# Designs tried in a protein design run: peptides against a protein of PDB entry 5NXQ. Part 128

Target 1, 114 residues: chain A of PDB entry 5NXQ
Amino acid sequence: EIQIPVSMAAEEEYLRSKVLSELLTDTLENDGEMYGNENEVLAALNGAYDKALLRLFASACSDQNVEKALSLAHELKQDRALTAAVKISERAELPSLVKKINNIREARYEQQLK

## One batch from the design tools (peptide; made by RFdiffusion4, then SolubleMPNN)

Design b2_p30_3_s3 (from b2_p30_3, 8 letters changed)
Fold by OpenDDE base, seed 2:
Structure b2_p30_3_s3 (fold): chain B 114 residues (1-114), chain A 30 residues (1-30)
Amino acid sequence: as target 1 above (114 residues)
Amino acid sequence: SELEELAEVVNEANKILGIEEEVKPEELLE
């Protein structure tokens, strides 16, 4: 059995989860019908999506690629995933990235209040 | 739970970064 590097596996899972999440969202928006389990399915897909992104984020931090890491952070959907990204950035000793991710969180908080 | 899943990802990241200290799920509520 071929062992796939974590980064490659994360990228595949990210792309898969992203496509499925977008397709599901489009279907729900177009049909206008919401079944009881659809929100749960979407949440599960978003969870998998963010997990995959965080693995890529960690790889970017390891490479000291702050620009790529920040770009990936912008793609995160859940606030808790952003918190996780902050924790990773702190441990990677990237204080500038910590500040920028916290700015993303604050911006989303303000948007939710409107 | 989702918090546990995220904590696992962070801990995987720690391994990539060469950090042995693990994060707890509760720390992601900050």
Scores: peptide ipSAE 0.322, ipTM 0.876, DockQ to the pose 0.798
Fold by OpenDDE base, seed 1:
Structure b2_p30_3_s3 (fold): chain B 114 residues (1-114), chain A 30 residues (1-30)
Amino acid sequence: as target 1 above (114 residues)
Amino acid sequence: SELEELAEVVNEANKILGIEEEVKPEELLE
């Protein structure tokens, strides 16, 4: 049995979740199909997507690669996922990254208020 | 739940970082 590295597994799950989310979105926008559980499906897909990203994020933090970590944080969809990223950054003792991610959260909050 | 799943990811990260203290799902509601 072939063992897949954690980082590769995370990337695969991220890409899979991203593709499925995009396909569902495109279907709803272009075909107007309603199945009654679209929001639940999207939530589940976004959850899997962010979870995969956070694993990559954690790896970047472990490598002390703040630039890569920040780039990944920008791709996170859910606020709770950003909160998780902050927690990871705090644990990794990367205060500059904590600040930058909190700025992302604040910016998104402001956008939601408009 | 999603919070539990996210907490698991954080705790996985903690393990990678050599931190034994685990986060609870409710801590991600901040």
Scores: peptide ipSAE 0.292, ipTM 0.864, DockQ to the pose 0.763
Fold by OpenDDE base, seed 5:
Structure b2_p30_3_s3 (fold): chain B 114 residues (1-114), chain A 30 residues (1-30)
Amino acid sequence: as target 1 above (114 residues)
Amino acid sequence: SELEELAEVVNEANKILGIEEEVKPEELLE
């Protein structure tokens, strides 16, 4: 069996989870009906989405591609995923990236307060 | 759990980066 590169697999999972998340969101917004499990499904999809992104993020960090890593970090949905990104950045010894991701977190905190 | 999954990703990254020290899920609450 042909082995798929980790980055490609992560990208595929990212795209899949992103599409599903968007479809669910659009459906809920357009139909306005909740059946009780949509939020749970959405949360699960968001988790998978962020997990996939973080793998891509890790790859970018490994390549020392700070700009790509940062762009991926902006796509993360959950705060804990941003925290994970910070941890990855720290381990990758990318302090500039750590700072920038923390700025993203702070900005989101401020938005939540409004 | 979500934290466990995220920690796993971080630890996978650590392996890629050649770092053996593992991150615990509770550390992602910081």
Scores: peptide ipSAE 0.303, ipTM 0.868, DockQ to the pose 0.778
Fold by OpenDDE base, seed 3:
Structure b2_p30_3_s3 (fold): chain B 114 residues (1-114), chain A 30 residues (1-30)
Amino acid sequence: as target 1 above (114 residues)
Amino acid sequence: SELEELAEVVNEANKILGIEEEVKPEELLE
């Protein structure tokens, strides 16, 4: 059996989740409520999206590609996912990336307060 | 749970990085 590299599988899942999440978001914004469980669907999609993204993030950290890792971190939606990214960065011994991701978290907190 | 799933991703990252020490879900609450 042909094995698919983990990074390729993660990329596919990321792209799929991203498209579906964006589609759902656009539908809710433009057409209103689509179904009663729309929030649960969105949450599930966001979770899958962030998980896939974190796998890509981990790969970038492994390659010591801080720029790519940071770019991916900006795409994370959930705060807990950012926390996970911080943990990965710490394990990868990338303190500069840790600081930058924490800045992202702080910026989002401030935005939510406005 | 979501925390457990995220911890699994971090631990997968640890394997990629060659780190044996695993993270616990509770550590992601920081």
Scores: peptide ipSAE 0.300, ipTM 0.868, DockQ to the pose 0.818

Design b2_p30_3_s4 (from b2_p30_3 with Y6L E15K K22E L23V E24K D30E)
Fold by OpenDDE base, seed 1:
Structure b2_p30_3_s4 (fold): chain B 114 residues (1-114), chain A 30 residues (1-30)
Amino acid sequence: as target 1 above (114 residues)
Amino acid sequence: SELEELAEVVNEANKILGISSEVKPEELLE
């Protein structure tokens, strides 16, 4: 059996989750068909999506690729996922990245208040 | 739970980074 690199596996999961989330969103917006469990499905998809991104994020941190890590952090949807990214950054001893991710969190908090 | 899943990801990251300590799900409530 062919072993798939962790980063490739994470990317595949990310793309799959992203596509499914977008398809569901488009269906709800265009067809208006609601079954009552859409929010639950979206939450599950978002969870998988962020989880996959965080794995990519961890890999970027391991490579000391702060620019890539930050770009990935911007793609995270859930606040708790950003918190996880901060924790990963702290453990990777990347204080500049920690600060930048916290700025993302603060910006999103401000947007939610509006 | 979601927190447990995220903690697992962080702990996976720890392994990648060569860190032996594990994070608890409660630590992500910040």
Scores: peptide ipSAE 0.373, ipTM 0.895, DockQ to the pose 0.815
Fold by OpenDDE base, seed 3:
Structure b2_p30_3_s4 (fold): chain B 114 residues (1-114), chain A 30 residues (1-30)
Amino acid sequence: as target 1 above (114 residues)
Amino acid sequence: SELEELAEVVNEANKILGISSEVKPEELLE
């Protein structure tokens, strides 16, 4: 029996979720077709996408690769996912990363106010 | 729920990091 490393599985899920999310977004923006369940599908895809990213994020934190971790954090879509990333960073004892991720959150809050 | 799912991911991360303590979904509301 062949076991797939957790990181590889996470990467696969991330790529799959990313592609599907982008395809859906493109369809809605460019084709304007409505099927009635787009929001639900999008939410599900975004959830899966962020979860996959967080697994990669955790791996990066474990490797003490702050730059990679931060890059991944920028790709997170949901605020709660950013909060999760903060929690992971705290557990990894990476205070600088915690600060930077919180900056991302604050920036997004400001964008929503505009 | 989404919070529960995210908490699961964080807890998976804890395992990766060698941490035994678990995060509760409510902690992700901060």
Scores: peptide ipSAE 0.378, ipTM 0.896, DockQ to the pose 0.846
Fold by OpenDDE base, seed 5:
Structure b2_p30_3_s4 (fold): chain B 114 residues (1-114), chain A 30 residues (1-30)
Amino acid sequence: as target 1 above (114 residues)
Amino acid sequence: SELEELAEVVNEANKILGISSEVKPEELLE
């Protein structure tokens, strides 16, 4: 059995999910139609995407690489994923990162209210 | 559910960080 490092596996999954999400998005933007479950597919892809990112995020936190962790947090799409990132940051005892991620959340909330 | 999936990821992170306490899905609704 081939063992793949967790971080490498996460990166692979992230890239796969990202590519699929982008392809589907492009298709919808260009053609305006797809299957009957476009939103469900996109939601599932976003979930997988964020999940993969969070694994990378966790790895960055474990390495105490706050800069990388923050960069990854900016790539998260779902608010719940940001919340998860906050939890991970708290567990990693990175209060500065917690604050910065919460700032991201607040900024997105403000944008949604426009 | 998505919350369960996210909680799973957080708990995986906990293992990496050497933390034994697990996060419940409901705790991600904050």
Scores: peptide ipSAE 0.376, ipTM 0.896, DockQ to the pose 0.784
Fold by OpenDDE base, seed 2:
Structure b2_p30_3_s4 (fold): chain B 114 residues (1-114), chain A 30 residues (1-30)
Amino acid sequence: as target 1 above (114 residues)
Amino acid sequence: SELEELAEVVNEANKILGISSEVKPEELLE
């Protein structure tokens, strides 16, 4: 069996999860009908999406590509995923990235308070 | 749980970064 590099596998999962989450969102917005499992499906998709992004994020950190890492962090949907990104950044000894990601978290907190 | 799954991702990241120490799910509640 051909072993696919982790980064490539993560990219594939990211793209798949992103497409599905966007399609689901569009469907819900257009159809206006909510069934019992749509929120659960969306949450699951978001989870998979963020996990895939975090793998890409880790790779970017490993490459010391702070700009790419930050760009990926902006794409994260869940707050806990941002927390995970902070932890990864700390482990990668990228304090500037830690601060920038925490700024993203704070900005989202402020948006939720509005 | 979601925290466990995220912790797994962080720990995978640790491997990528060459770090042996593992993160616990509770550490992601900050």
Scores: peptide ipSAE 0.377, ipTM 0.896, DockQ to the pose 0.810

Design b2_p30_4_s1 (from b2_p30_4, 11 letters changed)
Fold by OpenDDE base, seed 1:
Structure b2_p30_4_s1 (fold): chain B 114 residues (1-114), chain A 30 residues (1-30)
Amino acid sequence: as target 1 above (114 residues)
Amino acid sequence: SMEEKEKLLKEMEEIIEEEFKESEELAKKL
């Protein structure tokens, strides 16, 4: 079996998930024809998207590339994904990144209250 | 080292999988 580098595999999956998520979202927003399970499909795609991003995030953390990691964290959609990013940052022993990600989470909480 | 990095990435993958268990279950149902 051909072993694909983790970073390369993650990048490919991210790009695929991003495109599919955007296409589905646009279709739903414009009330296009969808399957009866469109909400479940969207949830699955969002999950796959964040998982792919987190793998890229993990790779960046392992390379001690804090700037890239932070940029990726901003692209995360779900709160649970930010939680995972915090845990990953802690494992990578990057406390500054932990604080920055928590700031992202807090900012989103404040936006939701409006 | 490369071995240490591989170990670290595996641990990070476990964190991701743990957080998205329900997501995997949902994906399997589709």
Scores: peptide ipSAE 0.571, ipTM 0.886, DockQ to the pose 0.765
Fold by OpenDDE base, seed 3:
Structure b2_p30_4_s1 (fold): chain B 114 residues (1-114), chain A 30 residues (1-30)
Amino acid sequence: as target 1 above (114 residues)
Amino acid sequence: SMEEKEKLLKEMEEIIEEEFKESEELAKKL
């Protein structure tokens, strides 16, 4: 079996998940109905999207590419994904990135309060 | 080291899988 580099595999999955998430969102906005499990399908796709992004994020961290990692973190949708990003950054021993991601989380919390 | 990097990425994957285990379960139901 041919081994595919992690970064390449992650990019493929990210693109696929992103497209599917966008398509589903558009469908729900226009048609409003699927098979009675619309919210579950959306949750699954959003999860897949963030999961794929986190793999890209992990790859960037392993390369010590803080700028790329931070850019990817901004694309994360769910708070739990940011939590994972913090944990990954800590494992990669990138304290500056940890601080920056926490700032992203704090900013989102403040926006929700307003 | 290539080996060390691979190990690091594996550990990071485990972090991701742990955080999204519910999402994986939901995906299996669909």
Scores: peptide ipSAE 0.571, ipTM 0.886, DockQ to the pose 0.809
Fold by OpenDDE base, seed 4:
Structure b2_p30_4_s1 (fold): chain B 114 residues (1-114), chain A 30 residues (1-30)
Amino acid sequence: as target 1 above (114 residues)
Amino acid sequence: SMEEKEKLLKEMEEIIEEEFKESEELAKKL
């Protein structure tokens, strides 16, 4: 059996989840309503998107690729995903990345307050 | 080592799963 690298599998899942999330978003913008369950569907897709992205993030951290990891963290949508990214960074013993991700979180909080 | 990296990635996956437990339950309902 051919072993597929974890990073490649994660990339495939990320792309799939991203496309589905974008398609749903576009549909909501054009049609407005998704028969009353659009928010639940969107939440599920956003969850899948962030999970896939976090797997890429984890891979980057395991490779000690801080710049790639940081770029991926900026693409995360949910605060809980940033929390996971911090925990992953801590496990990878990347304190500089932890600080940078916390800065992303703080910046988003400030934006929400405005 | 490859073994250490695999272990690390598994631990990171557990972190992800713990943070998104509710999301998985929601996904199962849809």
Scores: peptide ipSAE 0.571, ipTM 0.886, DockQ to the pose 0.733
Fold by OpenDDE base, seed 2:
Structure b2_p30_4_s1 (fold): chain B 114 residues (1-114), chain A 30 residues (1-30)
Amino acid sequence: as target 1 above (114 residues)
Amino acid sequence: SMEEKEKLLKEMEEIIEEEFKESEELAKKL
């Protein structure tokens, strides 16, 4: 059995989830009302996307690559994912990254208020 | 060390899993 490195597995899952999420989103936007479990599928795909991205984020943090980690954090979609990113950053003892991610979260909150 | 990184990554994975428990359940139903 071929053991795939964790980083490669995470990248593969990220790309897969990203593509599928985008396709489904486009379908919902362009084809109008869909019947079935589209919302559930979308939620699952968004979850999978953020999870995969967070694994890449964790890897970057473990490498002390703050710049890469921050770039990945900007790609996170869900607030819970940003929360996870903060916790991961704290575990990695990267306080500057914690602050920057919290700034991302705050900015999104402000946008939602408008 | 590689061992320390592996341990760190495992702890980070646990953080991820905790935040996405519901997502895992939903994915299993699909």
Scores: peptide ipSAE 0.571, ipTM 0.886, DockQ to the pose 0.807; fails the geometry check

Design b2_p30_4_s2 (from b2_p30_4, 12 letters changed)
Fold by OpenDDE base, seed 5:
Structure b2_p30_4_s2 (fold): chain B 114 residues (1-114), chain A 30 residues (1-30)
Amino acid sequence: as target 1 above (114 residues)
Amino acid sequence: SMMKKEELLKEMEKIIEEAFKESEELAKKL
C-alpha cells in the first residue's frame, strides 16, 4: 500500500471540499431551491472545508512556517475553526501566531456587531 | 526531529477532531 504524504492528502481533501462548497453555494445563489436541506448540506460542507484547512494549517505550524499558517487562518470560515487554530498554534509554541489569529477572531466579532 | 514533528501533528489532529465532532455527525446523516 502506497502511503500518501499527510500534506498531499490534506491538500486533496481541502480542494475537494472547497469545490463542493463553492458549487453548492453558487447553486443556491443562482438557481435557488434545493428541496429544503440546503442549510444542512452547506453546514456539512463548510465543516469539511475548515477541517481540511486546519490540517494544512497544522502542517504549516509543524514546519514553523508562520506566514503560511497565518494565510491559511484567514481562509477559515467558522469561529470554532479559528479557536482550533489558536490551540494548534499554542501546541506548536508559536505565540506570535496565537496573537495574530486572536486578532482575526476579534475583527470578525466586531464585524458581527455592526 | 522528524519523530517530534510526527507526534506534534498527531496532537494537532486530536484538536481538529475534537473541534469538528458535530460536523462529522452531520456528515454521517448525508
Scores: peptide ipSAE 0.574, ipTM 0.888, DockQ to the pose 0.793
Fold by OpenDDE base, seed 3:
Structure b2_p30_4_s2 (fold): chain B 114 residues (1-114), chain A 30 residues (1-30)
Amino acid sequence: as target 1 above (114 residues)
Amino acid sequence: SMMKKEELLKEMEKIIEEAFKESEELAKKL
């Protein structure tokens, strides 16, 4: 079995998940119903998307690349993914990044209340 | 340290897997 670098694998999965998520979203918006399991498919793809992003995020954190990590965090869709990003940042000993990600979470909470 | 970095990434992967257990289950049903 060919072993590929972790970062490369993460990037590939991110791109794949992003494209599939976008294509499915567009299909549902334009064509309507697919097979009656559209919501489950979307949930799975959104999960895969954020999961792939978090692997990129983890890689950036391990490199102490705060700016790249923060940029990736802004692309996360689900709150559970942001929570995971905070935990990852803590493990990487990046307190400034922790604060910035928490600010992202708070901003999203405020938007939901409006 | 390369070994320290690898260990750190493994710990981070555990965080990711824990956060997305449901997503993995949904993906398996598709």
Scores: peptide ipSAE 0.575, ipTM 0.887, DockQ to the pose 0.799
Fold by OpenDDE base, seed 4:
Structure b2_p30_4_s2 (fold): chain B 114 residues (1-114), chain A 30 residues (1-30)
Amino acid sequence: as target 1 above (114 residues)
Amino acid sequence: SMMKKEELLKEMEKIIEEAFKESEELAKKL
């Protein structure tokens, strides 16, 4: 059995999830058609997207690549994903990254309040 | 240490899985 490196597997899943999420979003925006479960499908795809991205994030953290990790964190969509990123950063003993991700969360909260 | 890194990644994976438990269940229903 050929074992694919974790980072490569995560990247593949991220790209797949990203593409699917974008395609669904574009389709709904362009066609405006409702088939009954589009919101659920979109939620699932967004979940998969963030989950895959977090695996990339975890890999970057394990490599102590703070710049890459931060870049990935900015791509996270859901607050629960950012929360997970904070926890991962803490486990990786990257306090500067923890602060930066919390800043991202705070900024998003501020935007939601407006 | 490669072993330390592997264990760290396993811990991180647990965090990820915990964060998306509901999402996984939803995905299975679709």
Scores: peptide ipSAE 0.576, ipTM 0.887, DockQ to the pose 0.733
Fold by OpenDDE base, seed 2:
Structure b2_p30_4_s2 (fold): chain B 114 residues (1-114), chain A 30 residues (1-30)
Amino acid sequence: as target 1 above (114 residues)
Amino acid sequence: SMMKKEELLKEMEKIIEEAFKESEELAKKL
């Protein structure tokens, strides 16, 4: 079996999940209605998107590429994903990144309260 | 160390899997 590098596999999954999530979102916005399990499908796609993105994030952290990791963190959609990113950055012993990601999370909380 | 990096990535994967455990279960139902 051909083993694809982890980074390439993660990128492929990210792109696939991103495209599907965007297509579904656009369809729902344009149609103005949802049928059946569309919400569950969207949730699953968003989950897959963030999960794939976190794998890229983990890779960047392992390379100590803080700037790349931070850029990826900004693309995360769900709060649970940001929380995971904090834990990952802590494990990677990148305290500056931890602080920056926590700032992202706090900013989103404040925006939701307005 | 490449070995240490690999182990680090494995630990990070565990964090990811734990964060999305419910998402994985949802995906299996679709």
Scores: peptide ipSAE 0.576, ipTM 0.888, DockQ to the pose 0.782

Design b2_p30_4_s3 (from b2_p30_4, 13 letters changed)
Fold by OpenDDE base, seed 4:
Structure b2_p30_4_s3 (fold): chain B 114 residues (1-114), chain A 30 residues (1-30)
Amino acid sequence: as target 1 above (114 residues)
Amino acid sequence: MEEKKKEFLEESEKIIDEAFAESEALAAKL
């Protein structure tokens, strides 16, 4: 049995989740209602999206690819995902990345206050 | 090095799963 590398599997899931999330978002923006469960579906898709991204993020951290990891962190949508990214970065002993991700979180908090 | 990387990824997966436990529950309901 051929096993797919973790990084490749994560990339596949990310791409799939990204496409579905974007399609749903576009549909909601253009057509509005989707049988009354739009928010739940969107939350599930966004969760899957961020989860897949975090797997890529962890892979980048394991490779000590800080720039790639940071780029991936910027693509995360949910604060809980950024929190997870911080924890992963701490375990990877990448303090500069930890600081930069916390800066992303702080920036988003400030944006929400506007 | 490869074994440590594997362990790192496994532990990272646990962090990810904990962060999205609610999402998994929601996905199971859909």
Scores: peptide ipSAE 0.605, ipTM 0.890, DockQ to the pose 0.818
Fold by OpenDDE base, seed 1:
Structure b2_p30_4_s3 (fold): chain B 114 residues (1-114), chain A 30 residues (1-30)
Amino acid sequence: as target 1 above (114 residues)
Amino acid sequence: MEEKKKEFLEESEKIIDEAFAESEALAAKL
């Protein structure tokens, strides 16, 4: 069986998930109304988006590309995704990246308190 | 080196799956 490279599959999924997530988000923001399971669909799409990003993130970590990994971490939407990124970074033995991702988390916490 | 990267990515996938288990079904449909 021909396996698609992990990075290629992740990029395709990321792009697909990003487009759908943005489209749905824009629709909900513009209409101001939520019916049925729209919130659940949005949450699931955002989950898929972050999941795809984390695969790209893991790939970047495996290449020791800290700059790319950090850039991807900034695009993560959910705190649970940042937590996963920290765990992956720790396994990659990239302490500088761990610190920077934790800084992202702290910054978001501070923003939520305002 | 390639084998180590493969192992790393496999273990990373486990972390990702644990974090987003509920989104797996939708992710597969996208």
Scores: peptide ipSAE 0.604, ipTM 0.891, DockQ to the pose 0.625; fails the geometry check
Fold by OpenDDE base, seed 3:
Structure b2_p30_4_s3 (fold): chain B 114 residues (1-114), chain A 30 residues (1-30)
Amino acid sequence: as target 1 above (114 residues)
Amino acid sequence: MEEKKKEFLEESEKIIDEAFAESEALAAKL
């Protein structure tokens, strides 16, 4: 059995989660048919999406690729994901990245207050 | 070098799992 490299597996999971999240979102927006569990499914998919992104993020951090890591961080949807990204960045000893991710978090909070 | 990266990724996975423990439980039901 061919073992898929961790980075490739993470990319596959990201793409899968992204597509599913987008499809479900589009379906809910267009059809308006909610059968009671769609919100839970959407939450799960959004979680899976951010989780997959964080694996890619961790990979980028391991390569000391700050530019790629930051780009991935901008794609994160949930604050808990940004928090995880900060923790990962700290372990990677990338203080500049930590600061930039915190700036993303602060900017999002300010937008929510408007 | 490769071993350190592996360890880093493993520890990162723990952080991710802790952040999304609820999502994993829900995804397992699907």
Scores: peptide ipSAE 0.605, ipTM 0.891, DockQ to the pose 0.865; fails the geometry check
Fold by OpenDDE base, seed 5:
Structure b2_p30_4_s3 (fold): chain B 114 residues (1-114), chain A 30 residues (1-30)
Amino acid sequence: as target 1 above (114 residues)
Amino acid sequence: MEEKKKEFLEESEKIIDEAFAESEALAAKL
């Protein structure tokens, strides 16, 4: 069995999740609803999206590629994903990245209060 | 280094799974 490298698998899943999330979002923006469970579907897709993205993030962290990791972190949609990213960054011993991700979280929190 | 990287990714996957356990079913369909 050919094991697909973790990074490649993560990229593929990310792209699939991204496309599906975008498709659903576009549909909802157009017609406003989808089979009466649009919020649940969207949440699930966003979850899958962030999960896939976090795998890419972890890969970047493992490569000590802080710039790439940070770029990926900005693409995360959910706060729980950012929290996971912080935990991963801590394990990667990347304190600068931890700080930057926390800044992202704080910024988003402030935006929600507005 | 490769083994440490592998271990790191495995531990990271656990963190991810804990954060997004509910999304796993959907991810399997993607």
Scores: peptide ipSAE 0.605, ipTM 0.891, DockQ to the pose 0.517

